# Ledger of designs, part 182: peptides against a protein of PDB entry 7AE7

Target 1, 321 residues: chain A of PDB entry 7AE7
Amino acid sequence: KVYKDLREFLEVLEQEGQLIRVKEEVNPEPDIAAAGRAAANLGKNQPAVFFEKIKGYKYSVVTNVHGSWQNHALMLGLDKNTSTKDQFYELNRRWDKFPVPPNVVKREAAPCKENVIDKDINLFEILPLYRINEQDGGFYISKASVVTADPEYPDDFNKLNVGTYRIQVKDRDRVGIQALAMHDIAVQLEKAEAENKPLPIAITIGNNPLVTFMASTPVGYNQNEYEFVGALQDGVPMDIVKSDLYDHLYVPAGSEVVLEGHIIPRVRTVEGPFGEFPGSYSGARLQCEVKIDRITHRTNPIFENLYLGIPWTEIDYLMAL

## One batch from the design tools (peptide; made by RFdiffusion4, then SolubleMPNN)

Design b2_p22_1_s2 (from b2_p22_1, 11 letters changed)
Fold by OpenDDE base, seed 1:
Structure b2_p22_1_s2 (fold): chain B 321 residues (1-321), chain A 22 residues (1-22)
Amino acid sequence: as target 1 above (321 residues)
Amino acid sequence: SAIEKAIEERRKKLEEILKEVA
């Protein structure tokens, strides 16, 4: 099975008994994080947790989408009881199909374009933000697929990068992003900053689960993550759409939320701490700042965010394959 | 269904935990 978006995957998770719906109104803190920890304690078959109602917010949150081997099997369109060995075998078999180029769809055909916010941007109106860990220095977007390109080669589709980075909300229309030197985004940012130019960026939230998987998987600088998604879909192309602000950036057509903006050149602000692992906080550091200039989103967008708690966390599963 | 029952059992367990932390 191939998934066009997060919603199709969540439907399968629910059908397979791998999703819990919380229909009662919850507090953003501590209930979301507590429920995530509780789900992790349900054993090896950890379900996703979908929070339909969050006090003070309009929209829903889903966590722990990739939080089990069963969920990973389902992501690959396999039986949920497929062994880790067989999942790995199938992953490797499909990997050899790279590259599978994506389909570029028209704007009107892309669900991520259903709604537009281009003025009075407020992230808190679109995303039910909460502290993932009690001691976090702020609200984090921890499971976004971030799209950037090489500013020297904007028309080279092979240099389009889709990566996962730690993102702290700084203001209504600003986020901090952790771009480490080992990440392709850091190379691209360095080139932009050398010319004192903004780096165009699209932060995509709530994607096809294979997009999220590939965004967390290191690939070559001249390899496009979308072409690996097509390979992992066993040769079925994924759908992408041009960003609204930039001709050279393409986003998943089915994204729940797309934050379009730019990294401000030569600006660094305090980011963190963030509890990446239980009892381990990465210290506060100076990181890049993104100005959000435009939001597109699906009607009733789902905020997919990472569950962080006792091992095994979603990060462990995303990196294990 | 057996799946629905399993989901409901998980939901109840989650609700119990939420009550403990509320």
Scores: peptide ipSAE 0.023, ipTM 0.405, DockQ to the pose 0.020
Fold by OpenDDE base, seed 3:
Structure b2_p22_1_s2 (fold): chain B 321 residues (1-321), chain A 22 residues (1-22)
Amino acid sequence: as target 1 above (321 residues)
Amino acid sequence: SAIEKAIEERRKKLEEILKEVA
């Protein structure tokens, strides 16, 4: 089984009893986090939690999509009861199929292009933002697949990077991003900032679960995450589409939301704190700032966000394979 | 685009390899 997008995966999770749907209106705080903790307490069968209605917002949230070994098995198109050993074996077998190049689809064929916002940008109108942890210094987008390229080699597909980074919402049209020196995005940003140029960026939310997995998996600087997604799909290419603002950036065709913009060169603003682990907060630090210039999104976009409650968290599962 | 061209070239190469290994 291969998934085109998050929605196809959520359907399978629901069919397999690995998704809890909350139909009643919830408060963004503390109800989302509380429900996530409750789901984590279900033990080994930790389901995703889908919130249909959030007070003060128009759209839905889903959390804990990668929050169990059953969900990981299903992500690979395996039986939900597949052992972790067999999942690992299959993952490695498929990994050897790299590279599997993606399909580039036309703009009109890409679900992420159904709606466009190019003026009066307001992230709060599109994303049901909430504090993930009680002591967070703001709202975080914690499960985005961030697309950047090498500004010296924008046409080199091998250098197109898809990564997961901590993103704090700073304003209606601004986010802080943690670009650590060890990340490929930091290399690309350094090159742009050396010339005092903006770094083009596309922040994609609500993707094919293998895109999210690969965005969280370190690969070589000259390796494209989309080509690994195709490998992990057992040789089936994933679909990508050109970004609206940049000819050299390609995003998953099925993304729920795409935030297109740029990292402002040589600007650093206070970001944090964020509860990366239960009971542990990263301190506030100076981080990069992104200006959002354009949003594309599916109709009734689903905001996929990370669950960071009681261990095991989604990040633990993403790192365990 | 240059990227689309590169992707297509890789696709062709992969198809050739798969034919040789089959």
Scores: peptide ipSAE 0.226, ipTM 0.737, DockQ to the pose 0.011
Fold by OpenDDE base, seed 4:
Structure b2_p22_1_s2 (fold): chain B 321 residues (1-321), chain A 22 residues (1-22)
Amino acid sequence: as target 1 above (321 residues)
Amino acid sequence: SAIEKAIEERRKKLEEILKEVA
């Protein structure tokens, strides 16, 4: 099974008994985190948790999408009871199919382009934002696949980077992003900042689960994550679409939300604390700031966010590879 | 675009390889 988007994957999770749907209205805090903890306590077969109604917000939240070996097996299109060993075997077998180039679809064919916001941007109107951990210093977007390119080689598809970074909401149209020196985005940002230029960025939320997986998987600077997604789909290309603002950035066609903008050059603002580990908070740091200039989104967008409550957390399964 | 052209070239190359193995 190959998934075009998050919605197809959530449908399979629900069919397989790996998704709990919460139909009653919940408070963003503490109910989302509390329900995630409750789901984690169900044992080894941790389901995704889909919140249909969040008080004060229009749209839904889903958490713990990658939060079990069953969900991981289903992501690979395998039986949910496939052993970890067999999952790794299949992952490695498919990895060797790299590169599988993506399909570039027309704007009209891309679900992420159904709606556009290009003025009066307010992230809180699109994303049901909440504190993931009780003591978090703010609202985080923790499962975004962030698209950037090499500003010296914008037309080199091999240098197009799709990565996962800690993103704190700073304002209605601003986010902080943690770009560590070991990540490809830091190399690209350094080049832009050397010339005091903005770095174009697309922050994509609610993707095909293999996109999210590959965005969290380190690859070479000259390797494109989308071509690995195609490999992990056993040779089936994924669909990408050109960003609205930038000719050189391409995003997953099926993204629930795409935040297009730029990293402001040579600006650093306080970010954190964030509960990266249960009971452990990273200190406040000076991080990069992104201005959001345009949003595209699916109708009734689903905010996919990471659950970080009790081990085993979703990140543990993403990092166990 | 240059990117779309590069993707298409890769696709063609993959198709050629698959035909040679088949």
Scores: peptide ipSAE 0.261, ipTM 0.762, DockQ to the pose 0.010
Fold by OpenDDE base, seed 2:
Structure b2_p22_1_s2 (fold): chain B 321 residues (1-321), chain A 22 residues (1-22)
Amino acid sequence: as target 1 above (321 residues)
Amino acid sequence: SAIEKAIEERRKKLEEILKEVA
């Protein structure tokens, strides 16, 4: 089984008993985090949790999508009871198929392009934002696949980077991004800032689960994450589409939300604290700031966000493979 | 675009390799 988008994966999770649908209206705080913790307490077969109605917001949230070995098996299109050993075996077998080039689809064929916001941008109207941890310094987007390119080689597809970074919402149209020196985005940003130029960026939310997986998996600077997604799909190419603002950035065609913008050169603002692990908070630091210039989104976009409520968090599964 | 051309070239190369191993 190959998934075109998050929605197809959520359907399979639900069919396999690996998704709990919360139909009653919840408060964004503390109910989302509390329900996530409750789901995690159901045992080793932790389901995703889909919140249909969030008080004060128009759209839905899903958490813990990658939050179990069963969900990982299903992500790979395997039986949900596939052993961890067999999942690793299959992952490694498919990894050797790299590179599998993606399909570039037309704009009109890309679900992420169904709606456009290009003025009066307000992230709170599109994303049902909440504090993941009680002591977080703000609202975080913790499961985005962030697309950037090398500004010296913008047309080199090998250098197109898709990564996962800590993103704090700073304003209606601004986010802070943690670009650590070890990340490929930091190399690209350094080149842009040397010229005092903005770095083009697309922050994609709610993707094919293998895109999210690969965005969290370190690869070589000259390797494209989309070509690994195709490999992990056992040789089936994934679908990408050109960004609206930038000819050299391509996003997953099925993304629920795409935030297009730029990292402001040589600007740093306070970001954090954030509870990276249960009971541990990173301190506040000066981090990069992104201006959001355009949003595209699917109709009734689903905000996929990371669950961090208890040990064996979703990040533990994303990093365990 | 240049990037689309690069993708297409890779796709063609992959298809050629797959034909050789089939």
Scores: peptide ipSAE 0.157, ipTM 0.644, DockQ to the pose 0.011

Design b2_p22_1_s3 (from b2_p22_1, 11 letters changed)
Fold by OpenDDE base, seed 4:
Structure b2_p22_1_s3 (fold): chain B 321 residues (1-321), chain A 22 residues (1-22)
Amino acid sequence: as target 1 above (321 residues)
Amino acid sequence: SAFDAAIEARRAKLKKELEEVA
């Protein structure tokens, strides 16, 4: 099976008994993290956890979407009981199909364009933000697929980067982003900052699970993650749409939320700490700051966020293959 | 740097606070 969006995947997870739906109202803290930990303690068959009602927020949260080998098998459209060995074999077989170019859909055909916010931007109205760990220095968006381009080659689709980065919410319309030197975004940012120009960015939340997987998987600088998604879909192209602000940025057509904006050149602000691993906090650092200029989102957007509980964490499954 | 020292101090404080709550 191929998934167009997060919702189609969540439906399959629920049908396969790999999603727990929490229907009662929860507090953002500590209940989301506590319920995620409780679900992780259910053994090797860890389900996703979907929170329908969050006190003080309008929309839902889902966590631990990639948090098991069963969920990973289902992501590949395999039987949930497919062995890790067979999943790896199938992943490698499909990897050889690269490149599979995406379909560019019209704006009117893209679910991520159902709603637009271009003034009075407030991230807290769109995303049910919470501390993932009690000692986190703020609220994190930890499972976003971040789209940037090479500012020297903006029309080169092969240099379009889709990556996963640590993002701290800083204000209603600002986020801090951790762009490490080893990331393709850091190369692109260096080029923009050399000219004292903003770097265009689209932060996409709640995607096709293979987009999220590929955004967390290192690829070559001249390789497009969307073309790998098509390969991992066994040769079925994924659907992308042009961003609203930038002609050279393309986002997944099915994204739940798209935050369009720019990295402010030569500005660094305090970001962190964040509990990347249980008992391990990466301390506060000066990191890049993103101004959010436009939001597009699906009606009743689902905030997909990372679960960072007991090992094996969701990160361990995302990076294990 | 003064910044690195401030980060280390904040990490040490957070670590201590975690150890007191555990």
Scores: peptide ipSAE 0.000, ipTM 0.237, DockQ to the pose 0.055
Fold by OpenDDE base, seed 5:
Structure b2_p22_1_s3 (fold): chain B 321 residues (1-321), chain A 22 residues (1-22)
Amino acid sequence: as target 1 above (321 residues)
Amino acid sequence: SAFDAAIEARRAKLKKELEEVA
């Protein structure tokens, strides 16, 4: 089985008994994080948790999508009871199919383009934002696949980077992003900042589960994560679409929400703290600032966010293989 | 804490919901 988007995967998770649907209205805090921790404590077969109604917000949240070996097996289109050993073997077998180039679809064929917001941008109207951990310094977007390119080689598709970064919401149309020196985004940002230019960025939320997996998997600077997604789909290309603002940025066609904007050159603002690990908070640091210039989104967008509660956390499963 | 109480309440509910879906 190959998934075009998050919704197709959530349907399979629900059919396989790996998704709990919370139909009653919940408070964004503490109920979302509490339910995530509750799901993690149900044992080894941790389900995703889908919140249909969140007080004060229009749209839904899903968490713990990658939060078990069963969910990981289903992500690979395998039987949910496939052993970790057999999942690893299959992952390695498919990895050798790299590169599998993506299909570029037309704008009108991309679900992420169903709605556009280009004025009066307010992230709180689109995303049901909440504190993941009780002591977080703000609201985090913790499971985004962030798209950037090399500003010196913008047309080199092999240098198109899709990565997962810590993102704090700073204002209605601004986010802080942690671009560490070890990340490919930091190389690209350094080139842009050397010329005092903005770095184009697309922050994509609610993707095909293999996009999220590959965005969390380190690859070479000259290797494209979308071409690995095609390999992990056993040779089936994924669908991408050109961003609205930038000719050289491509986003997953099925993304629930796409935040298009730019990293402001040579600006650093306070970001954090964030509970990256149970009982471990990374302190406040000076981080890059992104201005959001345009949003595209699916109708009734689902906000996918990480579960970071009691171990095993969702990040442990994303990084385990 | 209010957080812990909410976790326990949701744990009991989610356990029941899982048993109904399984």
Scores: peptide ipSAE 0.009, ipTM 0.350, DockQ to the pose 0.028; fails the geometry check
Fold by OpenDDE base, seed 1:
Structure b2_p22_1_s3 (fold): chain B 321 residues (1-321), chain A 22 residues (1-22)
Amino acid sequence: as target 1 above (321 residues)
Amino acid sequence: SAFDAAIEARRAKLKKELEEVA
């Protein structure tokens, strides 16, 4: 089975008993994080948790989407009881199908383009933002697939990078992003900053689960993550669409929210702390700053965010195979 | 369905755990 978007995957998770729907209004803090911890305490069969109503916000949150081996099996379109060993063998078998080029769809065919915000941008109106951990220095977007390109080779699709980075909300239209030297985004940013130019960026939230998986999986600088998604879909291409601001950036057609903007060259601002692991906070650091210039989103967008709180978090499952 | 009952049982457990932490 192949998923076009997060919604198709959430439907399967719900059908398979791997999603809990919370219909009652919750407080963004501490209820979302508390419910995530509670779900993680359910043992090996950790469900996704979908919050339909968050006090003070218009839209929904889902957490723990990748938070179990059952969810990981379902992501691969396998039986939820498929062993970790068999999941690994199937993943490797499909990996050998690389490259599987994506389909480029028209703007009018892309669900991520249903709504546009290009003025008076306020992230709090689109995303039900909350502190993931009690001691976090702010609100984090922790499960975004971030799209950037090589500024020297913008037309080279093989140099298009889709990665997962720690993103702190800094203002209504600004986020801090952790671009470490080992990340492809840091190489691209270095090239832009050498010329004192902005780096174009698209921060995509709520994707096809294999996009999120590949964005968390290191690949070669000259390899496109979307071509691996097609391989992991057993040879079925994924759908991408051109960004609104940039001809060279392509985003998943089914993204719930797309934040289009630029990394401000040679600017660093305080970011953190963030609780990456239970009882472990990465200290405050000077990080890059992104200006958000345009938002596109699906009607009633779902904010997918990472669950953190107990060993074997979503990050452990995303990196385990 | 038996499935709906299992989901409601999980929801009820989660709700109790939320009430213990909130």
Scores: peptide ipSAE 0.000, ipTM 0.266, DockQ to the pose 0.020
Fold by OpenDDE base, seed 2:
Structure b2_p22_1_s3 (fold): chain B 321 residues (1-321), chain A 22 residues (1-22)
Amino acid sequence: as target 1 above (321 residues)
Amino acid sequence: SAFDAAIEARRAKLKKELEEVA
């Protein structure tokens, strides 16, 4: 089984008993985090948790999508009871199929393009934002697949980077992004900042689960994560679409939300603290700032966000293989 | 960073657990 988007995966999770649907209205805090912790306590078969109604918000949230070995097996299109060993062997077998180039679809065929916001941008209108941890210094987008390119080689598809970074919401149209020196985005940003130029960026939320998986998996600077997604789909190409603002950036065609913008050159603002691990908070740091210039989104977009509860956390499963 | 070290420690632990099950 191959998934085009998050919605197809959530449907399979629900069919397989690996999704809890919360139909009653919840408070963003503390109910989302509390329900995530409760789901994590259900044992090894930790389900995703889908919140249909969030007080003060229009749209839904899903958490813990990758939060179990069963969910990981299903992501690979395997039986949910496939052993971790067999999942690993299958992952490695598929990895050898790299590269599998993606399909570039037309804008009209891309669900992420169903709606556009290009003025009066307010992230709180499109994303049901909440504090993941009680002591977080703000609202985080913790499960985005962030697309950037090499400013020196913008047309080199092999240098197109899709990564997962800690993103704090700073304002209605601004986010802080943690670009660590070991990440490919930091190399690309350094090149842009050397010339005092903005770095084009697309922050994609709610993707095909293998896109999220690959965005959390370090690859070589000259390797495209989308070509690995095709490999992990057992040779079936994934669908990508050109960004609206940038000819050289491509986003997953099925993304729930795409935040298009730029990293402001040579600007650093206070970000954090964030509870990266239970009981462990990173201090406040000066981080890069992104201006959001355009949003595209699916109708009734689902905000996929990371569950950070008691171990095993969703991060542990994303980094496990 | 302490964060990077914690991630690597978790990865190492998980890799070991996977090898013990394999």
Scores: peptide ipSAE 0.000, ipTM 0.316, DockQ to the pose 0.019; fails the geometry check

